Peptides against a protein of PDB entry 5EG6. Designs and how they scored, part 51

Target 1, 151 residues: chain A of PDB entry 5EG6
Amino acid sequence: RLRSQTVSTRYLHVEGGNFHASSQQWGAFYIHLLDDDESEGEEFTVRDGYIHYGQTVKLVCSVTGMALPRLIIRKVDKQTALLDADDPVSQLHKCAFYLKDTERMYLCLSQERIIQFQATPCPKEQNKEMINDGASWTIISTDKAEYTFYE

## One batch from the design tools (peptide; made by RFdiffusion4, then SolubleMPNN)

Design b1_p18_2_s2 (from b1_p18_2, 14 letters changed)
Fold by OpenDDE base, seed 3:
Structure b1_p18_2_s2 (fold): chain B 151 residues (1-151), chain A 18 residues (1-18)
Amino acid sequence: as target 1 above (151 residues)
Amino acid sequence: MKSGELPYYKNPVVKKAK
């Protein structure tokens, strides 16, 4: 299980005050759990507890302090983001970061850039959105004390 | 499909709930 803590991910890095893609480095970020009703802004309140899919989070670079807008962390099944998954976030599974209050925009790796990319609705499954591989992320906790295993 | 630049914040204030 994942709590508000420091995490690492490949292909996401901050250099010179900008988000960049890096295939050679793991970026270190704080992942902060927010309430679902937390507003966007330069200030936010962090909540305690295990992070579940569907919850609102903030990613803050541990080095530079650069932060992305509010994200909803979603579970990934192959090339689809699951809209209704609510189980605890697993480091063994890929995830997607939906930019909250957008039209299906997800955090995405494109070439050497980090962009927002619009997912396509899944016609046959209303609880899924089609994403590309660039919008699928692997995160690893850097705080072993806060990580627990679950089935 | 749409894509675009990501907005960002510089050193946001992180608060703790009581």
Scores: peptide ipSAE 0.236, ipTM 0.784, DockQ to the pose 0.880
Fold by OpenDDE base, seed 2:
Structure b1_p18_2_s2 (fold): chain B 151 residues (1-151), chain A 18 residues (1-18)
Amino acid sequence: as target 1 above (151 residues)
Amino acid sequence: MKSGELPYYKNPVVKKAK
């Protein structure tokens, strides 16, 4: 299970005061669990606990301290983000980061840039949104005490 | 498909819950 802790993800990197993409570097972040009713802003209150899909999180760069807006971590199934999944986050699966309170905007890798990209609704599957591969992220816990790697 | 700039905070303040 993933909890509020330091994590690493490929491509997402902060340098020169900006978020950017690097295939050669892994960004180190602290993933914070927030209350569902936590407001957007520079200042926020964090909680301890295991993170479930559908919960609100904050990613804060461990090096620069820069942060992204509130995100809802969502489970990924193939090329879709699941809107109603609420099980514990698994490091074995890719996840998507929905920018909270937006119209289907997700954290996305586009070439050398990190952007927000709008997902496409699934007409016949209302609990899913179509995302591109750049919006699928792999998270690796940096907490050695809880980390288990499976090939 | 719609895309745009990514908002960010340069100096966030992290508070611990009571």
Scores: peptide ipSAE 0.399, ipTM 0.884, DockQ to the pose 0.934
Fold by OpenDDE base, seed 5:
Structure b1_p18_2_s2 (fold): chain B 151 residues (1-151), chain A 18 residues (1-18)
Amino acid sequence: as target 1 above (151 residues)
Amino acid sequence: MKSGELPYYKNPVVKKAK
């Protein structure tokens, strides 16, 4: 399960005040869980808890403090984003970041740039949108977690 | 297929829910 915490992802980093792509670098970000009704802006309120697909999140660069607009984290099935998945986010699966309140725009890697890419609706599957490979992301938790188990 | 610039903020203020 994923929660509000520091995470890393390949290809995404901040340099010179801009988001860039690099095959040689892992970007470090804090992923913040927001309420579904949280407004867009330079200020936002974070919530505690495990992140589920379909929830609203903020990505903030841990180094520069740069932040993306509100994103909805969505589950990926092959080359499609699932619109109705709501189970806990798993680091074992790829995810997509829908730019909230846009016309199917997703966070996307294109060459050395980070862009928004418009997904295509699936003709016969209303709960899916077709995305490209650049819009599929892997997230790795970087926070130290300690667990105690009792038998 | 459509693509475009990615908007972003600098130094957002993070608040915690009470």
Scores: peptide ipSAE 0.227, ipTM 0.777, DockQ to the pose 0.891
Fold by OpenDDE base, seed 4:
Structure b1_p18_2_s2 (fold): chain B 151 residues (1-151), chain A 18 residues (1-18)
Amino acid sequence: as target 1 above (151 residues)
Amino acid sequence: MKSGELPYYKNPVVKKAK
């Protein structure tokens, strides 16, 4: 199970004051659990406990201290993000990061860039949104500030 | 479909719940 802790993910990296993609370097982030009613801003109050899908989180770069806006971590099923999953986050499964209070915008890898990309509604399943492969993330807990990936 | 740049916070302040 995942709790508020340092995590690492492939491709997401902060360098020179910018979020960018790197196939070689894994950025390390602290994932903070927030209350569902926590407001957007430079200041935020963090909570303890195990992180569940559907909860609000903040990703803070462990090196630079830079942070993204509030995200909702969502479970991924194949090429879809689940909107109603609430079980504990598993490191064995990919996840998606929905930008909270947006119109289906997700954290996405696009070539060398980290962007927000709009998911497509799933017409057959209201509890799912279709995401591209770049919006699926694998996160692992780590004690390292940086992680070098070797193929 | 819409895509765009990510906003960010350069110096966030983390507060711990009581």
Scores: peptide ipSAE 0.378, ipTM 0.878, DockQ to the pose 0.940

Design b1_p18_2_s3 (from b1_p18_2, 14 letters changed)
Fold by OpenDDE base, seed 1:
Structure b1_p18_2_s3 (fold): chain B 151 residues (1-151), chain A 18 residues (1-18)
Amino acid sequence: as target 1 above (151 residues)
Amino acid sequence: MKSGELPYYKKPKVIKAK
C-alpha cells in the first residue's frame, strides 16, 4: 500500500523552476493525501492514511517544494484509466494522474515536456478513459533525496 | 487528442492534519 510519503517516478523532474522530463534523473516527490473537498490554493491540508485510487493527492518536489495541481490518482488497465477503482494504490501497477476539475486531462510525458493530455472517453466502457503511454506512470517509494537512473 | 501545458505549478504551504 502507498501512503503519504516520499516517492520517486521516472522522468518527472524539477529543474530551473520548471517541471520537465529527465531520462537520467528520477525526481523525488512527496505524495500527499488530501480530502476530496480540499480546494486548490496556496496551502493544503494533508491527511494521514493509505492512498486509494480515486483519491485526491498532491505531488510536491522534495527538493524545490514545487507542486503540481491537485491530482486524482487513478488505476491504469492497459491504456485506460479506470474511473471507479477505489482499491489501495499498489506500486506494482501503473497509475494515471488526473488533473482534478478538468475535462479528462492527465499528467503526461511528451518527449522532454510534462504536459496535460486529454483522455478519450470509452464509448463502450463508461468506467474507463483512454490514455496514452505517456500518461501512465510508475511510482516507487523511496527514502532517497535524489535518485539517478543508469541502465 | 488535445494536449497542452500544465495550468500551473507552485510552492504551496503543506499543512499536516493532526
Scores: peptide ipSAE 0.224, ipTM 0.767, DockQ to the pose 0.824; fails the geometry check
Fold by OpenDDE base, seed 4:
Structure b1_p18_2_s3 (fold): chain B 151 residues (1-151), chain A 18 residues (1-18)
Amino acid sequence: as target 1 above (151 residues)
Amino acid sequence: MKSGELPYYKKPKVIKAK
C-alpha cells in the first residue's frame, strides 16, 4: 500500500524550472492524495490515507516544490492502463498517470522530455487504454512506512 | 495521436486536511 508520502522514480526530474527526463538522476516527489472533486489550482487540499488506483493525486517535486497538474493514478496491465481498477497501489506494479480531464492523455517519457501522450482505446476492451513504455512508471517509496503488496 | 508539453505549477500551496 502506498500513502501520501515521498516517492522516487527514475527519468523524472526537475531542473531549471522544468520537468525533464534524466537517465542519471532519480527524482524525488511528494505524492499527495486529493479528493476526486478537488479543483485544479495553485493550492490544493491533501487527504490522508492509502492511495488506490483511480484516485486523484498531485506530484510535487520535493526539492523545488513544482507540481504537475492533477493526475489519476491507474493500474497497468501489460501495456494497457486499466480504467476501472480501484485496488490499493502496489509498488511491485507499473502505474500510469492520466492527466485528469483530458482526452486520454498520460504522463510520458519521450527521449529527454516529459510530455503528455495520448493513449489509444482498446477496441475489444472498453475498460483499457493502450499505452507505451514511456507512459509506464515505477514508484518506489522513500520513507520507512510499512507497506504491503497484492498478487 | 496527440502529444505535447505539460503545464506546470510552481510551488503550489499544500493544505493538509484535518
Scores: peptide ipSAE 0.097, ipTM 0.739, DockQ to the pose 0.863
Fold by OpenDDE base, seed 2:
Structure b1_p18_2_s3 (fold): chain B 151 residues (1-151), chain A 18 residues (1-18)
Amino acid sequence: as target 1 above (151 residues)
Amino acid sequence: MKSGELPYYKKPKVIKAK
């Protein structure tokens, strides 16, 4: 016998000075493209151009100005993050946000919290690592020149 | 780093590249 199950949907949101997950509310974010050698900090230089997988980005809340650490946006295939994809980011595909300079840590929602979750290396494929559902995000354009992220 | 909470920055200064 086969069973179907409903997956909970959460939206990335900023409230009370913190990033969190909401089942009802969402926030709009700026996604800024950085140079690969850009250092971490409250000040960063933004470059022009289309964002490609594998590039370094900053997510900034359009309302509060809260920002996450530098992220590498990676293409997702099913439940794996692709490490070598470099094509333009598409809103039609799921993506993952690797926390730059960490041991396979990804931006992840867990219940109502936003956390970092460690991906597992794929033993058969060096160019992939396994992520959970909470680390897979969908980018949706807003009416404003902003993006919302959810899963 | 292990799985857990993330550090955040508040109101970063964005510098546009010329």
Scores: peptide ipSAE 0.039, ipTM 0.672, DockQ to the pose 0.770
Fold by OpenDDE base, seed 5:
Structure b1_p18_2_s3 (fold): chain B 151 residues (1-151), chain A 18 residues (1-18)
Amino acid sequence: as target 1 above (151 residues)
Amino acid sequence: MKSGELPYYKKPKVIKAK
C-alpha cells in the first residue's frame, strides 16, 4: 500500500524550474494525498491515510519544491486507465496520473519532455480510457521499511 | 491525439491535516 510519502519514479525530474525527462535520473518526489474537494492553489492540505486509485494527489519535487497540478491516480490495465478502480494503490502495478478537471489529459513522457496527453475514450467500455505507453508510470516508495519474514 | 504543455506551480505551502 502507498501513503503520503516520498517516492521515486524514472524519467521524471525537475531542472531549471521545469519538469524534464531523463533516462539516467530518478526523480524524488513527495506524493501527497488530498481531499477530493481540495482546490487548486499555492497552498494545499495534506491528508493522512493510504492512497487509493481514484483519489487526488499532489506531486512535489523533493529538491526544488516545484509541483504539478492536482492529479487523480488511476489504475492501469494493459493499455487502458481504469476510471472506477478504488482499491489501494499497489507498487506492483503501473498507474496513470489524470490531470484533474481536464478532458482526459494524463501526465505523459514524450522524449525529453513531460507533457499532458489526451486519452481516447473506449466506446464499448465506458469505465476505461486508452492511454499510450508514456502515460503509464511506475512509482517506488523511498521510505525506510523493515520487513521480517518467517519460514 | 491531443498533447500539450503542463502548467507548473512554484513551491507550494504544504499543510498537514490534524
Scores: peptide ipSAE 0.041, ipTM 0.701, DockQ to the pose 0.837; fails the geometry check

Design b1_p18_2_s4 (from b1_p18_2, 13 letters changed)
Fold by OpenDDE base, seed 4:
Structure b1_p18_2_s4 (fold): chain B 151 residues (1-151), chain A 18 residues (1-18)
Amino acid sequence: as target 1 above (151 residues)
Amino acid sequence: MKSGELPYYKNPKVIKAE
């Protein structure tokens, strides 16, 4: 189970004041749990507790302090993001980060860039949106500020 | 399909809920 803590994810990294992809480094982020009604802004109030899919979170770089807009962490099933899953976040499963209050925009790795990518509605399943592999993330809890890896 | 740059904040203030 995941709670508000430091996490690491492959490819997402902050360097030189920008979010970018790194093939060699794992970025370390604080993942903060927010209330569902928390407003966007330079300040935000965090909550304690286990993070569930569907909840609003903030990712803050542990090194630079740079933060992304409010995200909804969503469960991934194959190549789809689930819109109604609310069970505790599992580190064994991939997740997607929906940019809150957007038209199906998700945090996405595209080549060397970190972008927002628009998911496609599932025609036959209203509770799912189709995402690409770049929008599917693996996160692990860690007490380390930075990781390097070899391919 | 739409894609775009990510907005960001620099050093946001984190407030702990009491």
Scores: peptide ipSAE 0.235, ipTM 0.791, DockQ to the pose 0.903
Fold by OpenDDE base, seed 1:
Parts: structure tokens; C-alpha cells; sequence
Structure b1_p18_2_s4 (fold): chain B 151 residues (1-151), chain A 18 residues (1-18)
């Protein structure tokens, strides 16, 4: 199970004052659990507990302090984000980061750029949205605040 | 499909709930 903690993910990296992709370096982030009713802003209240799919989280770069907007972490099934999954986040599964309060926008890797990508509704599967591979993320926990992982 | 740049914050204040 994943808790509010430091995590690493491939490609998502902060350098030069911006988010970008790094092919060789894992970015180190704090992942913070928020209340569902937490507002967007320059400050946020962190909650304790295990992170479940469907919950609101904040990703904060452990080095630069740069933070993304509020995200909803969603379970991924193949090329789809599951809208109704609520089980604990597993590091064995890919996840997607929905930009909260957007029209199906997801955190996405596009070449060397980090962007938001609009998912497509699944007409036959109302509990799913179609994403691309760039919007599927692997996260791993780390016990080190200053963690850099190179593959 | 629509794509765009990400807004972000720098050094947000993190408050821990009691």
C-alpha cells in the first residue's frame, strides 16, 4: 500500500524550473494525500493514511519544491483509466493522474515534454476513459528524501 | 486529442493535519 511519502517515477523530472522528461533519471517526489474537498491553491492540507485510487493527491518535487495541481490518482487497465476503482494504490500497477476539475485531462509524457492529455470517453464502458501510454505512470516508494535513481 | 502545458506551483505550503 502507498501512503503519503516520497516516491519516484520515471520521466517526470524537474530541472531548470520546469517539469520535463528525463530518459535516464527518476524524479523524486512527495506524494501527499488530500481531502476530496481540498481546494486548489498555494497551500494544502495533507492527510494521513493509505492512498486509494480515486483520491486526491499532490505531487511535490522533493528537490525544487515545485508542485503539480491537484491530481486524482486512478487505476490503469491497459490503455484505460478506471473511474470507479477505489482500492489501495498498488505499486505493482500503473496509475494515471487525472488533473482534478478538468475535462478528462491527464498527466502525460509526450516525447521530452510533460503535458496534460485529454482522455477519450469509452462509450461502451462508462467507468473507463481511454488514455495513451504516456499517461500511464509507474511509481515506487522510497525511504530517502534525497533519492535519485538512474537506470 | 487535446493536450496542453501543465500549470504548477513553486514551493507550496504543506500543512499536516493533526
Amino acid sequence: as target 1 above (151 residues)
Amino acid sequence: MKSGELPYYKNPKVIKAE
Scores: peptide ipSAE 0.247, ipTM 0.792, DockQ to the pose 0.917
Fold by OpenDDE base, seed 3:
Structure b1_p18_2_s4 (fold): chain B 151 residues (1-151), chain A 18 residues (1-18)
Amino acid sequence: as target 1 above (151 residues)
Amino acid sequence: MKSGELPYYKNPKVIKAE
């Protein structure tokens, strides 16, 4: 299980006030749980609790304070993002970050840049969207005290 | 397929609910 806390991920970090990609280092971020009805803005209210797939989160760089727009954290199955998964986020599984209120835009690594990338609808499964490998992320809690294994 | 730059915020105010 993952709570609102500090996490790290590969290939995403902030340098000089910009989001960059790096294969050599892990970026450190606060992942904040938001209510589903939380508005976009320069201020946001965070909630306590365990983060589930499908919930709205904010990623804030722990060093620079730079923040991305509201994201929905989604479970990944192979090269697809699951739209209806709602189980607790597991650090053993890859995840995708959907940019909330967009047309299937996901946080994506492209070469050495962080971009938004549009997923393709899955023709056979309406509850899935096709993403590329660059839109699949691994996150690791940096707060070991709150880490709970979940299958 | 579409791609583009990500918008961002600088030091957003984090409010904790009590």
Scores: peptide ipSAE 0.193, ipTM 0.759, DockQ to the pose 0.872
Fold by OpenDDE base, seed 5:
Structure b1_p18_2_s4 (fold): chain B 151 residues (1-151), chain A 18 residues (1-18)
Amino acid sequence: as target 1 above (151 residues)
Amino acid sequence: MKSGELPYYKNPKVIKAE
């Protein structure tokens, strides 16, 4: 399970006041959980708890403090984003970041740039949208955690 | 929003819920 915390992702980082892509760098971000009814803006209220697919999040660069607009984190199945998945986010799975209140725009890697890219509806599956490889992300928790395992 | 453009905030303010 993923909670509101600091995470790392490959290719995404901030440099020179802009979001950039780099194959050699990992970006460090804090992922904030928001209420579904939280408004867009420079100021936002964060919530505690485990993040589920379908929930609204904010990505804030841990170095520069820059933030993206509100995103909905969605589960990825092959080359599709699932619109109705609501289980807890797993670091074992790729995810997609839908730009909230847009026409199927997703956070996407394109060359050396981070852009928004429009997904294509799935003709026969209304609960899925087709995304490209650049819109599939892997995130890793960077927070210290202790686990106890029982046999 | 147009494809290829990515809006962002340079100085976001985080408020913790009580």
Scores: peptide ipSAE 0.240, ipTM 0.778, DockQ to the pose 0.672

Design b1_p18_3_s1 (from b1_p18_3, 8 letters changed)
Fold by OpenDDE base, seed 3:
Structure b1_p18_3_s1 (fold): chain B 151 residues (1-151), chain A 18 residues (1-18)
Amino acid sequence: as target 1 above (151 residues)
Amino acid sequence: MKYRKLKAKVVYPPLAPP
């Protein structure tokens, strides 16, 4: 289970006033949980709690304090983002970051740049959107994690 | 639940090239 806390991810870090990608550097971020009705701005309200897929989050650089826009964290199944998954975020699974209030724009690694990539609707499954590997992220908690698995 | 107000400058990543 993932809660509002400090996390790390590969290929994402802040240098200067911009987000950059690096194959060698791990970026450290605070992942904050927002209410669904929280508006975008330089001032925002966060709350404690466990993060579920489908919820709105803020990624804030632990060093610079720079933040990405509001994101919806979504579960990834192979090369698709699931639109209706709402279970607790698992560090065992990849996730995607949908830029809230956009037309299917996702946080994506392209070469050494962080960009917005537009996902393609899945014609056969309305609850999925097609993304590329660059839009799939792995979150590593800096805190001790509790793992639960079932056979 | 506990709430807290934070401040952070927002940076928008560029769009993918057409």
Scores: peptide ipSAE 0.540, ipTM 0.909, DockQ to the pose 0.912
Fold by OpenDDE base, seed 1:
Structure b1_p18_3_s1 (fold): chain B 151 residues (1-151), chain A 18 residues (1-18)
Amino acid sequence: as target 1 above (151 residues)
Amino acid sequence: MKYRKLKAKVVYPPLAPP
């Protein structure tokens, strides 16, 4: 299970005041847990705890201190984001970052850029959205903390 | 449960190109 802590994901880093992607560089980010009712802004309140899918999080660059907007971390099954999964986040599974209060926009790696990609609704499954491979992320904890693995 | 106030400049990624 993942707690509010420093994490790394391949390709994501900050350069020149913007989020970029590089095949040769890694960025370290602190993933913060927010309350569901926390507003967007440069000032925000975070809380300690274990992160579950469906919860609101903030990714803050550990070097520059710059942050992405509020995200909802969602579980990924193949090429779909699960909208109603709420189990603890596991490093064994890929995840997607939905930009909160958008029309199905997800954090996406496209070539060497970090962009917003609009997911496509699943016609037969209202609890799923189709994402591309670039919108599927793997999280690796960089903190020396207790961790429980979930399948 | 412990809460803390943080401050960070927000950067929005661009939309996917057409």
Scores: peptide ipSAE 0.536, ipTM 0.906, DockQ to the pose 0.918
Fold by OpenDDE base, seed 5:
Structure b1_p18_3_s1 (fold): chain B 151 residues (1-151), chain A 18 residues (1-18)
Amino acid sequence: as target 1 above (151 residues)
Amino acid sequence: MKYRKLKAKVVYPPLAPP
C-alpha cells in the first residue's frame, strides 16, 4: 500500500513554471495526504498516513516546489474510474486523479502536455466514469520499502 | 497522526483542446 511519500510517475515533470510531459523523463514528486475538508490554496495542511482510494491528495514537485490542485485519487478498472472504491492504493493498479470540485475533470497526458480531461458518465453504472488511456497513471514509490506479494 | 503545514504554488493544467 502507498503512504504519503516521494513517488515517481512517467511523463509528468515541471518545467518553466508549468507541468509538462516527457516520454524520456520521470518526475519526482511528493504525494501528500490531505483531510477531505482541506481547502485549496498555496498553504495547506498535510498529514501522515496510508493513502486510500477516494482520499484527497497533493502532488508537489520535489524540484520546483510547485503543486497541482487538490486531487482525489481513484481506482481504475479497465477504462473506467471507480467513484466508490476506498481500499488502500496499490502500486499494482493504475489510478486516476480527479480534480476536486470539478465536473468529472481528470489529470490527463496529451502528447507532451498535462491537461484536464472530462470523463464521461456511465449511464448504467453510476459508480463509474469513462476515462481515456492518458488519464490512467502508474505510481512508483521512491522511498525505501519492502513489499510482499502473494500468487 | 502528524500534521504539517506546507506552502506550494498551485498550477492548474489547461483544459483539453477542442
Scores: peptide ipSAE 0.517, ipTM 0.903, DockQ to the pose 0.912
Fold by OpenDDE base, seed 4:
Structure b1_p18_3_s1 (fold): chain B 151 residues (1-151), chain A 18 residues (1-18)
Amino acid sequence: as target 1 above (151 residues)
Amino acid sequence: MKYRKLKAKVVYPPLAPP
């Protein structure tokens, strides 16, 4: 189970006012758990705890100290993001980061850029949205805290 | 439950190019 902690993913840094990523390098972020009703802002309240899919999180770059907007971490099933999954986040699975209060916009890696990619609704499955590979992220804990994985 | 207030500049990624 993933908790609010320092995590590593594809290297992200701010350059030219935007986040950039390297597919060959790993960068560190702190993932913070927010209450569902927490508003967007430069100041925000975080809480300790285990992170579940569907919860609101903040990713803060360890290099720049800058943060992405509020994200909802969602479980990925094949090429789809699950909208109703609420089990504990597993580091063994890829996840997607939905930009909260958007029309299906997800955090996506495109070449060296971090962009917003609009997911496509699944016609036959209302609880799923189609995402591309760039919107699927792998999280690795960099903390030495005790944790359990969830499959 | 432990709560803390943090401050971080928010950066919005650009939209996907057309």
Scores: peptide ipSAE 0.549, ipTM 0.909, DockQ to the pose 0.857

Design b1_p18_3_s2 (from b1_p18_3, 9 letters changed)
Fold by OpenDDE base, seed 4:
Structure b1_p18_3_s2 (fold): chain B 151 residues (1-151), chain A 18 residues (1-18)
Amino acid sequence: as target 1 above (151 residues)
Amino acid sequence: MKYKKLKAKVVYPPLAPE
């Protein structure tokens, strides 16, 4: 189980006003748990606890101190993001970051750029959205004390 | 339950190019 803590993923930094990523380097982020009703802003309230899929999170770059907008962390099943999963986030699974209050926009790595990619609805499964590989993320906890293995 | 107020500049990633 993942708690609000420092995590590592592909290196992200701000350059030219945008987030950029390196597939060969890993960067650290703070992943913070927000209440579902927390508003967007430069100031936000975070809470301690285990992060579950479907919850709202903030990713803060440890290098720049800048944050992405509010995200909903979603479970990934194959090439789809699950809209209704609510189990604890597991490092064993890739996850997707839905930009809250958007039309299926997901955080996506395209080459060295971080972009918003619009997911495609699944015609036969309303609880799923199709994402590309770039929108599937791996999170590695950098604080093992705050991590409990979850299968 | 523990809460904390944080401050961070928000950066929006660009949309995917057409």
Scores: peptide ipSAE 0.518, ipTM 0.895, DockQ to the pose 0.847
Fold by OpenDDE base, seed 1:
Parts: structure tokens; sequence; C-alpha cells
Structure b1_p18_3_s2 (fold): chain B 151 residues (1-151), chain A 18 residues (1-18)
């Protein structure tokens, strides 16, 4: 399960005040959970809790404190983003970051740059959008957690 | 539920080149 915490993803980092990609460098980001009605801005309210697909999140660089705009984290199935998935986010699965209030724009890795990629609607499946491989992300938690097991 | 106010500069990635 993924909760509001520090995470890492391959290739994503901040350099020179912008988000960049590097095959040799990793960036650490805090993923924050926002309410669905939270407005865009430099000031925002976050809440604790486990993150579900379909929820609004903020990615904030742990080093520079700079943030991407509000994102909706979506589940990925092969090369499609699922629009109606709402189960808890799993680190075992790839995810996509939809830029909220855009026309199907997703956070995408293109060569050494972070860009917005416009997904294509799936003609036969209204609950899916076709994304490229660069728009599919793997999240790794960097926070230490303690677990108690009762079997 | 616990809430917290944060402040961060927003950076927009560029659009894909045409």
Amino acid sequence: as target 1 above (151 residues)
Amino acid sequence: MKYKKLKAKVVYPPLAPE
C-alpha cells in the first residue's frame, strides 16, 4: 500500500528549477494526498492516509521543495490508464499521473525530459485511455515502516 | 483525519513537441 510519504521513481529529478530525467540520477519526492476539491496553488492542504487510484496527489521534491501541478494517480493496465480504478495504490503495479483539469495530459518521460503527453481515448472502452511507455511509472517507497503481523 | 498546510512552487512540464 502507498500512503502520503517520500517516494522515488527512476529518472525523475529536479535540476535548475525544472523537472528533468536522468538515467544515472534519482530524485526523492514526497507524494501528498489532496482532497478532490483542493484548488491549484503554491499553498495547498494535504492529509494523511492511504492513497487510492483516482485520488488527487501532489509530488513535491524533497530537496528543492518544488512541486508538480495537481495530479490524479491512475492505475495502468499494459499500455492503458484506467479511469475508474479506485483500489489502494500498490507499489507492485505501474501507475500514471494525469495532470488534473487537462485534456488527457499525463506526466511522461521523453528521452531526458519530463513532458506532458496527451493520451488517446480508447474507442471501445470509455474507462480507459491509451498512454505510451514513458507515461507509465514505478513508485518505490523510501520511508521506513514497522509492521505487525497477525496470522 | 489530520490536515497540514504546505507551500511549494509549481512547475509545469512542457507539452510534447509536435
Scores: peptide ipSAE 0.535, ipTM 0.902, DockQ to the pose 0.895
Fold by OpenDDE base, seed 3:
Structure b1_p18_3_s2 (fold): chain B 151 residues (1-151), chain A 18 residues (1-18)
Amino acid sequence: as target 1 above (151 residues)
Amino acid sequence: MKYKKLKAKVVYPPLAPE
């Protein structure tokens, strides 16, 4: 289970006033849970709690304090982002970060740049959107992790 | 639940080339 806390991810870090990608550097971030009705802005309200897929989050650089826009954290199944998954975020699975209030724009690694990549609707499954590997992220908690196993 | 007000400059990544 993932809660509001410090996390790390590969290929994402802040240098200067911009987000950059690096194959060698791990970026450290605070992942904050927002209410669904929280508006975008330089000032925002966060709350404690466990993060579920489908919820709104803020990624804030632990060093610079720079933040990405509001994101919806979504579960990834192979090359698709699931639109209706709402179970607790698992560090065992890849995730995607949908930029809230956009037309299917996702946080994506392209070469050494962080960009917005537009996902393609899945014609056969309305609850999925097609993303590329660059839009799939792995979150590593810097805190102790709680694991639950099911048979 | 506990709430906290934070401040952070927002950075928008560029769009993918079209």
Scores: peptide ipSAE 0.517, ipTM 0.897, DockQ to the pose 0.896
Fold by OpenDDE base, seed 5:
Structure b1_p18_3_s2 (fold): chain B 151 residues (1-151), chain A 18 residues (1-18)
Amino acid sequence: as target 1 above (151 residues)
Amino acid sequence: MKYKKLKAKVVYPPLAPE
């Protein structure tokens, strides 16, 4: 499971004061856990803890210190974002970043740009929203950690 | 739980082009 920590993701980095995409670069970010009632702003309060789907997070560039707006991290199932998933975030699964307090806007990779993409409601599945491939992300922890596996 | 106050400039990605 994922906790508040330094992470990396492909195709996301900061350059020239803006978030950009690069096929050759991995961005280094710190993912922060926010309380659900934390307001948007340049100043914000973060807390330690393990991140669950549905929680509010902040992605802060480790180099520039710039941040994206508040995001809700959501679980991805095929080409859909799940609205009601609340289990711990797994690095084995892709995720989507919903821009909080928007009309289904998600963080999306489009060519060399990072944009907001509007998801489409699923008529017969109210707990799902249709996203494109560019809105599906993989997060990899960069913190030094040890794991024990049992067979 | 541990809390910390942080400061970071917020950057808004543009909307998808038409």
Scores: peptide ipSAE 0.513, ipTM 0.896, DockQ to the pose 0.899

